# Ledger of designs, part 62: peptides against a protein of PDB entry 4CIC

Target 1, 148 residues: chain A of PDB entry 4CIC
Amino acid sequence: KVSTKGHYGVQAMFDLAQHFGEGPVSLKSIAERQGLSEPYLEQLIAVLRKAGLVKSVRGAQGGYILAREPRDIKVGDIIRVLEGPIAPVESVSQDDPEHSLKFDFSVTKSVWEKVKKSIEEVLDSITLADMLKDAEEAQMAQGYMYYI
Target 2, 147 residues: chain B of PDB entry 4CIC
Amino acid sequence: KVSTKGHYGVQAMFDLAQHFGEGPVSLKSIAERQGLSEPYLEQLIAVLRKAGLVKSVRGAQGGYILAREPRDIKVGDIIRVLEGPIAPVESVSQDDPEHSLKFDFSVTKSVWEKVKKSIEEVLDSITLADMLKDAEEAQMAQGYMYY

## One batch from the design tools (peptide; aimed at target 1 V2)

Design b2_p25_7_s1 (made by RFdiffusion4, then SolubleMPNN; from b2_p25_7, 11 letters changed)
Fold by OpenDDE base, seed 1:
Structure b2_p25_7_s1 (fold): chain B 148 residues (1-148), chain C 147 residues (1-147), chain A 25 residues (1-25)
Amino acid sequence: as target 1 above (148 residues)
Amino acid sequence: as target 2 above (147 residues)
Amino acid sequence: MIEEIELEDEEEEKKKLEELLELIE
């Protein structure tokens, strides 16, 4: 269960990546193509815009564009914006020196931290440009299957 | 979800690993040490027992033991038993041949599949023996801080 | 109090991991 928010956020950002350089796209057109409700997409885009991943363009041909090139947006950046830090950096508040860092070494906690770190590494290894490339390769593979 | 079920399941299995070779431990003692409700632990242990990760020992000193050595139980094995496959193999129901395998190559789906695979790899790389070792190392590190 | 906060933080981290893993399921 990628949160419905994370899943649809990545979908919306990928749609914007597919249209990158073509000018602004309307929320309505994104919603229609990605099978999203327009009100839900408005909420997602508002968060993504506030985080500086998306720009709003005003005017009769107004809409939304990516704020950066697809190669400069990681999936991890999108997820962190929508869901917050995947691993909260436990700000060990440096301030209280005296309370014994009961390093509650929960060995179980360390397992989950390893999982979180692995997820972050994967999501930070994938850009919107990588996703575009994967889509092109898949479309080519389908095209070859129709000609055989 | 590392469901509350997965988390507490790993905790309970780790407690059993810490007592491996000492004989059966009572559910009550596990619940007390791990801060779990006994009824919840009973449900977890029932699932783990059915999956063959835990054995029940009968008698006055009855309780539960690991069914295998800690080195032979991966965290991934525990999670798969409690939560099912981490990546549900979408059983593409092979049966309806005619509906065009719209290989909905959802590039987005492929991202999540990569994440799932990474989680499985991590969880399958950690055994209960690795967790025991990590606990010993942490206890030693604490012991050195007290001196 | 500290144990409760650590447990709350662990529960929040767990909840976030649950949300993330719910993300993956």
Scores: peptide ipSAE 0.175, ipTM 0.747, DockQ to the pose 0.031; fails the geometry check
OpenDDE base, seeds 2, 3, 4, 5: peptide ipSAE 0.162, 0.170, 0.175, 0.174; ipTM 0.752, 0.744, 0.746, 0.743; seeds 2, 3, 4, 5 fail the geometry check

Design b2_p25_7_s2 (made by RFdiffusion4, then SolubleMPNN; from b2_p25_7, 14 letters changed)
Fold by OpenDDE base, seed 4:
Structure b2_p25_7_s2 (fold): chain B 148 residues (1-148), chain C 147 residues (1-147), chain A 25 residues (1-25)
Amino acid sequence: as target 1 above (148 residues)
Amino acid sequence: as target 2 above (147 residues)
Amino acid sequence: MIEEIELEDEEKKKEELEKLLKEIA
């Protein structure tokens, strides 16, 4: 499962993509538009910035921008930065000795590896540019429904 | 992410598949072979039994068996029984009001739906019979490396 | 001039994020 962190991270990055080329966006404005808490967003953006997906801009019109074009940022890139390697199974915490017998059952491991690979392929097939396109198409479809 | 419950559930079901046709298997024996705690396994088996994937056999040779042939049980069936519908995103607990603004952002939702569909397709493409075959092939390969 | 703000507190923010992630897990 993608964590809440991954979910909101993609949402925040998508907001930045929608404003790409318009200059820096304030965290406050992103938080308001995306329904995120500003403190939580600050933490997400800090991680994304460190990974080089986002840039901070100083000044009166300060804020954040995408560090790369939307077409050059995959959803998979965002998830890997925020959550690390995509794991299909939650790491059985080593600390519960009763459950820590990682019986590395090779066959069951292979099942989860297939799931992992499938998730990675899907997430790496979607860019922020693809998401922007989908949003535009959805808006056009809604606009047509109101005019009919 | 598949929970620990899903992981061990698949492991337990695979053990039952390996013994399919040999009669009932005790929970103790499954727990020992799979490195699971017996109490935890009891909980898993109870859920799987209720869902009709496993049968309980009573008597001196009592235990559990698969309710269907290994080829008729998909990994996806096991996961859906243990975890419910495969969700790619952890449900933001409704109880945290600050994060509960499920901004149903349609575009982000569509991304996760694609992920969900992909996971379901993979898990539904793998049966316990497929896993048995893979295990046999792996054992043969290891046997050839020792010679 | 896009002046990159080197936020010095990158390590502290990473630790806070890891704590929050552990609470959600």
Scores: peptide ipSAE 0.040, ipTM 0.722, DockQ to the pose 0.019
OpenDDE base, seeds 1, 2, 3, 5: peptide ipSAE 0.112, 0.103, 0.095, 0.031; ipTM 0.731, 0.743, 0.732, 0.723; seeds 1, 2, 3 fail the geometry check

Design b2_p25_7_s3 (made by RFdiffusion4, then SolubleMPNN; from b2_p25_7, 11 letters changed)
Fold by OpenDDE base, seed 1:
Structure b2_p25_7_s3 (fold): chain B 148 residues (1-148), chain C 147 residues (1-147), chain A 25 residues (1-25)
Amino acid sequence: as target 1 above (148 residues)
Amino acid sequence: as target 2 above (147 residues)
Amino acid sequence: MIEEIELEDEEEKEKKLKELLELIE
């Protein structure tokens, strides 16, 4: 499965969220925990850093941290940074007035626009804090299964 | 343009919906109206026919028709036929019992499952009849702009 | 030109949706 840039990006950001408040984590440690190649992770982190979702910390204990609290980072924010807008707003360039706006009302286009909107709404409804909570709940559920 | 099999499939099914009740339409006519290559459309229609969404009519005026009314065909039905389940249930191959069900509760996996579910819900909420209605409304809106 | 750009934007949108769907698959 060609794990898309988005999948691994969310995974890397989630690892940083799990260590939020503990100080900087090395790319090597993230790569090892998340099963990512270090070179690929470097590329992802570079993009995420440029977008202001991640900060680089310098020094002997240097590494990366989330630039914001997990509650302030949506999955949609991560995806938009890595993949661009899920629905590029077709800037209908207002400029050419004369050519008949063949509103190519492609009813088929409207279907895909509805799908895109739904994806955006879902991704914008999930924060890294929500993901942390889900992970804790899953770990508790596993813990209860071991004691039964 | 590698238009997704799903996109062109929905487009072809929508064309058949627009002609529903008028009798069989030729693949050539669908291809011409929808800007599809006839060979590609033949492949799509073959899959859709096998799945029972389309019927072939034989004879001199032969062609294809929807197998059901437009209201009884969801966009999700078309996509599932052409692309398979939108969320392939990763059949965790039950076969290797011994390797620890690391329930890789990948919280990341759960995010994508939510996205899949949302897509399915949207596609299952839209019928070919809804698409026909939307087309009529758009045509009326254009007609009002011309007056 | 505008039709090509709109079609390219639709293709890019479809490609992104496909990539998203492929992520999901």
Scores: peptide ipSAE 0.199, ipTM 0.739, DockQ to the pose 0.045; fails the geometry check
OpenDDE base, seeds 2, 3, 4, 5: peptide ipSAE 0.118, 0.178, 0.164, 0.148; ipTM 0.740, 0.743, 0.740, 0.738; seeds 2, 3, 4, 5 fail the geometry check

Design b2_p25_7_s4 (made by RFdiffusion4, then SolubleMPNN; from b2_p25_7, 13 letters changed)
Fold by OpenDDE base, seed 2:
Structure b2_p25_7_s4 (fold): chain B 148 residues (1-148), chain C 147 residues (1-147), chain A 25 residues (1-25)
Amino acid sequence: as target 1 above (148 residues)
Amino acid sequence: as target 2 above (147 residues)
Amino acid sequence: MIEEIELEDEEKEKEELEKLLELIS
């Protein structure tokens, strides 16, 4: 489940990626561009900051920046920070030996695990840099459609 | 996240697959084996029946059967029936030429579309027959651990 | 009207995404 939180988190991170190298971006400006409420964005950014994906810059031109280059941030990294692990690592709590791990082999569980793995692979294959490239290509395509 | 509906729907369909060729299975028996409430299962089966994935058999040995062979039912088919299209086929309604498709190119939209496509591909790659095979292999593996 | 349609489409996409995410999570 990519929650609304995950969706808007990726959107906010993408906005920061678009402004990477330009200095700190205010939450207000991100909120305006992305159509998000500023209070909601503050909550998202707080989580992302705690996870080390964004940095806060203080001062008159204060705001937020990506903590890493766009190429070093996967969409999967953002989602894992906001939603937690996509696959719950079944912590095999080693401790209670006697309860026979009724491996409730739910074949259905295995199906969902395959789905989760596939999602993780997709999200880990996409960086913010890839998204920037895609955006640029889309803009160029739109520009060409107006000139034809 | 597969909804509870999707999860239990696949579970119920898998139960029917395990009994495929043995005749009709009662909802009660499915509910008991799968740990589902019978009323909830009735709702799921109603949807699955309407979609033509299951058939109702009347009589003293009445119940439900798969409408197709397990190899001909994808997990994706079940999920699409229960949850709707995983990817809304943007029906490009061809008709209104003049509205400039503001391709609201949301790069974020494209990310989620890729995720949706990947999910569909995975779910469409798994049939009930594949699940039956996996269950058999798992049972054999468990049997070897006890000896 | 266009803004409402865009919001409805965004809400629908969000709802679909939430449904999909509910399916996957």
Scores: peptide ipSAE 0.171, ipTM 0.735, DockQ to the pose 0.040; fails the geometry check
OpenDDE base, seeds 1, 3, 4, 5: peptide ipSAE 0.157, 0.147, 0.162, 0.161; ipTM 0.722, 0.720, 0.732, 0.723; seeds 1, 3, 4, 5 fail the geometry check

Design b2_p25_8 (made by RFdiffusion4)
Pose (drawn by RFdiffusion4):
Structure b2_p25_8 (pose): chain A 133 residues (1-84, 100-148), chain B 132 residues (1-84, 100-147), chain P 25 residues (1-25)
Amino acid sequence: KVSTKGHYGVQAMFDLAQHFGEGPVSLKSIAERQGLSEPYLEQLIAVLRKAGLVKSVRGAQGGYILAREPRDIKVGDIIRVLEGSLKFDFSVTKSVWEKVKKSIEEVLDSITLADMLKDAEEAQMAQGYMYYI
Amino acid sequence: KVSTKGHYGVQAMFDLAQHFGEGPVSLKSIAERQGLSEPYLEQLIAVLRKAGLVKSVRGAQGGYILAREPRDIKVGDIIRVLEGSLKFDFSVTKSVWEKVKKSIEEVLDSITLADMLKDAEEAQMAQGYMYY
Amino acid sequence: SAEEIKETLMLLEQKRTYDETLSEE
């Protein structure tokens, strides 16, 4: 199961990545395109701003823009920002879960927002039918 | 975060794998060695039994034993048993989570209870210091 | 890190068990 925070955090950062070249966008516009609740988004952006992943701009077309280029933002970076008598007995079971954790970390660090932008272009495109191989 | 069910399901199955050659063990003994609540374990075993992963033996010193050899039980098998208008718009974000799900499935399908037994031996051993 | 501490404890536990065996012998 993917947490609401992870899903919405990545969705909002990806929406900003899709508008990075065009410039700042309002939070309302992000919520509208992504189907997110504005209050929740406001709180999410506040953390991403403190983390240096997004920045606010005071323009007419003020609003929010990525603070780093998409190629320099791993999905794992976003997730890391959002997340917060004695004896030793080794647990092999826990070691299995450590391996699961490591694999997830590897996948999320292997994908950047730029990679997601490239995938978005390829997957939702249109073309003449002959070109589908 | 790992669910209570996944953690306890794997712990209980691994305890049975550690006792597979010796024979049946009671549920109380599993709960004691693994620090598990007996009621929760009983409910857990019932599902594992229905799935053919464990079997009850009448015996006298009877109890429960794995229904398949450890080498034929993937950790992923255990997890899979315990787990249960319109328009199209592709979500690249969801595709990321699908990749995460695939990698987890791959890790859990690559480890059997036999692999865990081998790892348990190697990690919890003792030997002359010179051999480290 | 916590993982490095865990690995160190695992090695120390192996050595402690070996020392107890020697004492019993």

Design b2_p25_8_s1 (made by RFdiffusion4, then SolubleMPNN; from b2_p25_8, 16 letters changed)
Fold by OpenDDE base, seed 5:
Structure b2_p25_8_s1 (fold): chain B 148 residues (1-148), chain C 147 residues (1-147), chain A 25 residues (1-25)
Amino acid sequence: as target 1 above (148 residues)
Amino acid sequence: as target 2 above (147 residues)
Amino acid sequence: SSMEEEKKLQLEASKEKYEKKLEEE
């Protein structure tokens, strides 16, 4: 599962993608648009900035921008920065090395590795540019439903 | 992510699959073989039994058996019984209907739905019989490396 | 309430930061 942190991180990065090329966006404006608390968003943005996904701009029109184009940021990149490597299972303390069941652990581990790989493939196949396109298509579809 | 409950549930069901056709297996023997606490395993087995994946056998050789053949039990079936529907994101209380963010929520929701679908496809493609086969293949491969 | 959710999120973020610090040591 993606954590709440990963979810809100993707929302904040998507908001920055929607404003890409318009200049720096204030944390306040992102928080208002994404329904996030400003202090929580500040923590997320600090991590994303340290990872080089976001840049801080100083001045009267200061704020944040994407550090790369939306097409060059995968959802998987955002999740890995915020959550680390995709773990398919919650950390079971596998600390008991003595039990001879290396083999049974191998088969169950293989199942979870397949799940991990599938999640990684999906998240690495979706860019912020793909999300922008999906948003535009959905907005056009809604616009057509109001004219019918 | 699969919870510890889901992980241990798959281990316990796989142990029962390895002994399928040999008769009922005691919770103690499953717990010993899978490195699980017997009380925790009892809770897991109670849920799996209620869902009809496991049967209880009474008597001196009492214990548990799979209720269906290993080929008829998907890993996805076990996970859904123990954890419910696969949720790709931890429950964000989306309770605030007033924020105009219906659209941004739609796109992010679509990403998570794609992740959900991919997880479901993987877990529904793997049966306990597939796991048994993978175990046999891995055992043979290890045997050949020692000769 | 939004404040309780925010506190929960801050607590989770603090725990994750602590766990990540323990993995880096």
Scores: peptide ipSAE 0.048, ipTM 0.788, DockQ to the pose 0.015
OpenDDE base, seeds 1, 2, 3, 4: peptide ipSAE 0.016, 0.016, 0.033, 0.015; ipTM 0.771, 0.775, 0.785, 0.771

Design b2_p25_8_s2 (made by RFdiffusion4, then SolubleMPNN; from b2_p25_8, 16 letters changed)
Fold by OpenDDE base, seed 3:
Structure b2_p25_8_s2 (fold): chain B 148 residues (1-148), chain C 147 residues (1-147), chain A 25 residues (1-25)
Amino acid sequence: as target 1 above (148 residues)
Amino acid sequence: as target 2 above (147 residues)
Amino acid sequence: SSMEEEEKLRLEASKEKYEKILEEL
């Protein structure tokens, strides 16, 4: 499950990827383009900056930039920063002495671990560069639909 | 992330799978074995029953049974019943005039659709019979560690 | 404007739907 925080974090990072190489982008401009509240975006950017995915640029043309190239930032990196490590299903305290309950918990846990691994694999397979490419392709496809 | 409802629903269905062929199981016994509150389990079982995954048996030895064999019930079937269909991200209505916002939403949407599809594929690849087998294998492995 | 409010409401509804999907994941 991607949280709202993860979703908006990916949107904000994608906006910064679209402007990569153009210089620093203001939080206001990102908030306006992504339909985010500026205060909420400030919180997201603070976390992303602390994790080293975003850099702050100071000055009159100050703002934020990606700290790495879009190809070097996975969606999984953004999600792990914002949501934390997908908490392993907290092992219900081992203190229930009945062996049977521990076993049932083990099998159900393994199902969720498989789901977790699959999510991580998908999110780690997608970079901000892949998202930029998908965006360009979709924009070209829309352009073709208006010419037909 | 599986909801607490999905998690406990899979546990309750797995308990019914372990007792499949032994006759109807009481909600009380499932609740005790799975560490669930009986009232919460009643709500889960009501949903699962309405979806046709569980049958109620009436009588002095009444209770619940799986409506199908464990091999014919996917974890994905249980989750879809309890959490609802992972709603297809309805196409954000084509009417937002700022093409840029629609586009950003489209690309981010495609990421989550890929995640959704991957989750569905995993959950649809696991049956209650697979879970029973994994349980038996783990029990044998524990038995071998004690010898 | 009424159009901006309607657009905002559509955007919010789209976000809520997307949030529900993400919460289901």
Scores: peptide ipSAE 0.184, ipTM 0.719, DockQ to the pose 0.010; fails the geometry check
OpenDDE base, seeds 1, 2, 4, 5: peptide ipSAE 0.180, 0.113, 0.171, 0.140; ipTM 0.720, 0.711, 0.721, 0.716; seeds 1, 2, 4, 5 fail the geometry check

Design b2_p25_8_s3 (made by RFdiffusion4, then SolubleMPNN; from b2_p25_8, 17 letters changed)
Fold by OpenDDE base, seed 5:
Parts: C-alpha cells; sequence; structure tokens
Structure b2_p25_8_s3 (fold): chain B 148 residues (1-148), chain C 147 residues (1-147), chain A 25 residues (1-25)
C-alpha cells in the first residue's frame, strides 16, 4: 500500500534529484513544479530530513538538497521512510481460537507476504538515478518525434 | 494492501478449494470456518459466481462449489474479479502543455506500473492448488512437531 | 487559475487512482 504520502514523497525526491548538484532548491519551487501544496511538502520534507534522505541548507540561497547521490537512494528507501515498513496486510487478528481458522489464515497470510516481498524487491531495484535516466530517455524520444 | 474484499474473497475461495470434490458447501459453513459475516460472504460469492469462478448448486445439499479445479484458479483471477483489473495507472493523459510536469509524472507512473506488474506476476503464480499444498505441508510440519 | 485547477484535478485523480492501486497493495 503506497499512500498519497509515498507518491508525493517520491515526486518531491525526484525533483530534488533533477536539481542535484545545482545547489539548494526552495520548497516553493518544488511545490510549484510538482503541483504540491507548500505546507504539505514541508511535512514530507521534514520526515525525509529526519530520516537523513534530505538536507536543509541555510542562507540567501537556502533550501533543500538530497543528502545522498541519486544512485544511493532507492524508491524503497523513500517509501519505507514515509509509510513505514510496508505493513503486511494487517492480520485482522481475529484471534478466533478455533484451530482450523488459524491454519487458513496462515496460508492466506503467506500469499500476502509474497506480494509484499515482490513490491519491496521492485521498489529496492529502482533508484532516483534510474528515474533520472528514464526521464532523459523519454525526453530524447519526445524530442526525436518532434523532428520527424 | 489487498483490499479487505480481496483478502476475504481469497479466503472464501480457499475454503471452497479445501472442500472441492466433497460436493456443495453452504455459505453458513464457509462463514463460520472463515470468521466472515454471512451477508458479506453472500456479496462476495455473488460477484465470484457472476465471474464464473463459483457455481451455485440447488437442492437439500445445495450450496456453492468452485466452477474450476483449484489448479485452474489463480489468486490473481480472484483479485481481478473482486477488485477489478489492477487498473494500469490510467495514463492520466494530462495534456498538461508544460512538458516538464508531464515527464515527471510519466517516470513516477512507470515506477508504479513496474510494481503493479510484479504484483500481477506473483498473484498469477499462485493457484488455489498451491495454497492447498502449502496448507497440507504446514499441517504435516505441525503434526511432526507434536511427536 | 482554470489551468491550475484542471492540473490539480488531474493530479488528484491520478493520485486517487494511484492511492486505489496502492490501497489494493
Amino acid sequence: as target 1 above (148 residues)
Amino acid sequence: as target 2 above (147 residues)
Amino acid sequence: SSMEKEKKLQLEASLKKYEELLKEL
């Protein structure tokens, strides 16, 4: 379950990745480019900063930067920070004490654990650098279609 | 997070798989064994029946059966019926004329399409027969730990 | 103002669909 918070968090981190090496970016500029409310972005950035994914820079050219290179930040890292560990399907622990119910629940739980693991593997396979590359490739492809 | 509907739908279909070949099972008995409300289970079974995953049998021994063998029903089939196609993130064709916002959205969309595809692959790799086998193996393992 | 509202509505719709997909996860 990626929340709206996870989605916007990845989007804000991707904006910071696009400006990586250019210096600090203001929350206002990120909010404008990403279509986010500035107050909501402040809450996201506060969590990401506390987790050490983002740094605040003070001064006239102050703002935010990635705390690590885009290649060293997985999408999975961002999601885990914002949403917590991808909670397994909350076992509605209906502790129904009947032994048969516990067994059926264990097999069904195993299915959802497999799904969870697969999601984690996918999100951990994608870095902000991979997203930047995919963005460049799609921009080049679009540029070529305008010249044809 | 599979919806509560998907979770309970898989649980109800798994109960029907455990009784496959024994004849029709009443909704009451499924509800009791799976800790489900009977009215909620009726709604799930109605959807699953309409999709051709479950059959209704009439008579004194009436109830429900799987419409196919457990090996021919994927968990993905059940989820797609109950939750709909795991919708491709509809390309919100944001014809947003600002090229930059479209691009960021497309890359973010691609991440989620990869996640979706991975979920579909996992759910399509698991049949009700696989779940039955896993249940038998776990029951045997538990039986051996008591000796 | 109108384009910003439409962008916001499309983003909200995309996010809602994404939240639904992610709620199904």
Scores: peptide ipSAE 0.219, ipTM 0.714, DockQ to the pose 0.012; fails the geometry check
OpenDDE base, seeds 1, 2, 3, 4: peptide ipSAE 0.193, 0.142, 0.109, 0.119; ipTM 0.707, 0.704, 0.695, 0.698; seeds 1, 2, 3, 4 fail the geometry check

Design b2_p25_8_s4 (made by RFdiffusion4, then SolubleMPNN; from b2_p25_8, 18 letters changed)
Fold by OpenDDE base, seed 2:
Structure b2_p25_8_s4 (fold): chain B 148 residues (1-148), chain C 147 residues (1-147), chain A 25 residues (1-25)
Amino acid sequence: as target 1 above (148 residues)
Amino acid sequence: as target 2 above (147 residues)
Amino acid sequence: SSAEEEKKLQLEASLKKYEELLKKR
C-alpha cells in the first residue's frame, strides 16, 4: 500500500505541476489547495527538494517549483523518494534466515515480486504530465455536463 | 502492501495445497512447516474456513483441507478474504467529503485505482496450482544444481 | 462490525506478540 506520505506527496507534486511555468508557489497556497497542514507539507517538500524533484526559490515571491518538467517526473519517482523501494508485503522480517531457506517461502516471495513489478510498471507509466492531461479531460467533461 | 496476515495466509493455503489429496493436515504440522505460531494459524484458518476456502475434518485424523482444488483458488481470493478489498493507499480518511470534491483528489484517486487494478490482475492471475507448479520447477532446478 | 474489528484487534495483538517472540529468538 502507498502510505499517507506517498499519497500527499503525489498531491503536492501535482499541485506544483498545475502551476508549472507560473513561478514559485508558496507552501501555504499548496497546503490550502491540497487540504494539508503546512508543517506536514514542509516535511514532505524538504524530502522532495533533497531528492531534486522540487526547487526552492528565494525572494519576495519565494516558494517552490518543480525541478523538472511534469513529463520528466513519474509517479514512481515520487513514491520511491518518499517511501523508498516499493515493498508489496509489509516487512515481515524477510531477514529471518529460517524463512529464507524454505522452498515455500521462495514461491510466496515470487508472488510478491510479481505484484511489486506490476506496481512499479504502473507508477512508472504515469507522469505528472499525464495527470495534468487527465485533469484537463475531467474538467472538460464536467464543463460539458453543466452545459447539458 | 499485503499485510503479514495476507502473507501468512497465502503460506498456510499453499501448505494445504501441497498436501491436497493426502487427507486432513493438522494445524500443528502446518505451523511447524511454515514457521507460524499455532495460535496465530488457528485465527487465520478460522477466517479462511468461514470464507469457504478451507474445510475442517473431524476425527482421529482430523485437521484441515482445501475446500476447493488448488486451481480453483486464486491468490487474490485469499488476500480478499484476509484483508478485504485491495486498497492501494493506506486509508487516508477518504470520508472527508472536502477531499472528494476537489478535482485534484479525483486525479490522484485515479492513479491509485490503476495501481489497485494492476495488483488485482496479478493476484487473480495466480492460483495455488500455479504456485505448486512453480514449487515443482524450483525443486527440479535445485535438484539439477546438486547433481 | 464491532465483532470484526475486535477480531482484527485480537489478530493484530497476536501477530505483534508473535513478532516480539520471534525477535527474542
Scores: peptide ipSAE 0.062, ipTM 0.744, DockQ to the pose 0.019
OpenDDE base, seeds 1, 3, 4, 5: peptide ipSAE 0.062, 0.045, 0.065, 0.015; ipTM 0.740, 0.742, 0.746, 0.735; seed 4 fails the geometry check

## One batch from the design tools (peptide; aimed at target 2 V2 E83)

Design b2_p26_1 (made by RFdiffusion4)
Pose (drawn by RFdiffusion4):
Structure b2_p26_1 (pose): chain A 133 residues (1-84, 100-148), chain B 132 residues (1-84, 100-147), chain P 26 residues (1-26)
Amino acid sequence: KVSTKGHYGVQAMFDLAQHFGEGPVSLKSIAERQGLSEPYLEQLIAVLRKAGLVKSVRGAQGGYILAREPRDIKVGDIIRVLEGSLKFDFSVTKSVWEKVKKSIEEVLDSITLADMLKDAEEAQMAQGYMYYI
Amino acid sequence: KVSTKGHYGVQAMFDLAQHFGEGPVSLKSIAERQGLSEPYLEQLIAVLRKAGLVKSVRGAQGGYILAREPRDIKVGDIIRVLEGSLKFDFSVTKSVWEKVKKSIEEVLDSITLADMLKDAEEAQMAQGYMYY
Amino acid sequence: SSLAEPPVFGDTLSIADGFVVPEALS
């Protein structure tokens, strides 16, 4: 199960990555394109802003833009920002979960917003039918 | 975050794997060794039993035992047993989560109860200090 | 337009909530 915060955090950061070259976009526009609740997005952006992942601009086309290029933002970075008598007895079971955790960390650190932009171009494109191999 | 059911399901199955050669053990004994609630364990075992992962033995010092050898039970098998207008718009974000899911499946399918038994022996051993 | 929903692939794990493992009874 993927948390609401992880899904919406990545969705919103990806939307900003898709508009990075064009410049700032409003939060309302992000919520509209991504199907997100504005109040929830406002709270999410506030954390991402404090983390230096997004920045606000005061222009006519003010709004929000990524604070770092997409190639310099791993999906794992976004997730890390959003997340927060005695004796020793080793648990092999817990060690299994540690291996699951490590693999997840590896996958999320291996994908940047730039990688997602490249995938988005390839997967949702159109072309003459002869070129589908 | 790991669910209570995944954690306790794997703990209980591993306890049975540790007692596979010795024979059946009571559910009370599993609950005691693993720090589990007996009611929750009983419900858990019932599903594992229906899935053919554990079996009950009448015996006298009867109880429960694995229904398959540890080497033939993947951790992923245990998890899979316990778990249960229109338009198309591709989501690259969802594709990321699919990759996360795939990697978890791969890790859990690569580990059997036999692998856990071997790891348990190696990690919880004692030996002369000169051999470290 | 409809609101987006997070994906659910299984419920043994909850992703993006950190690494937490249940505690045993003492």

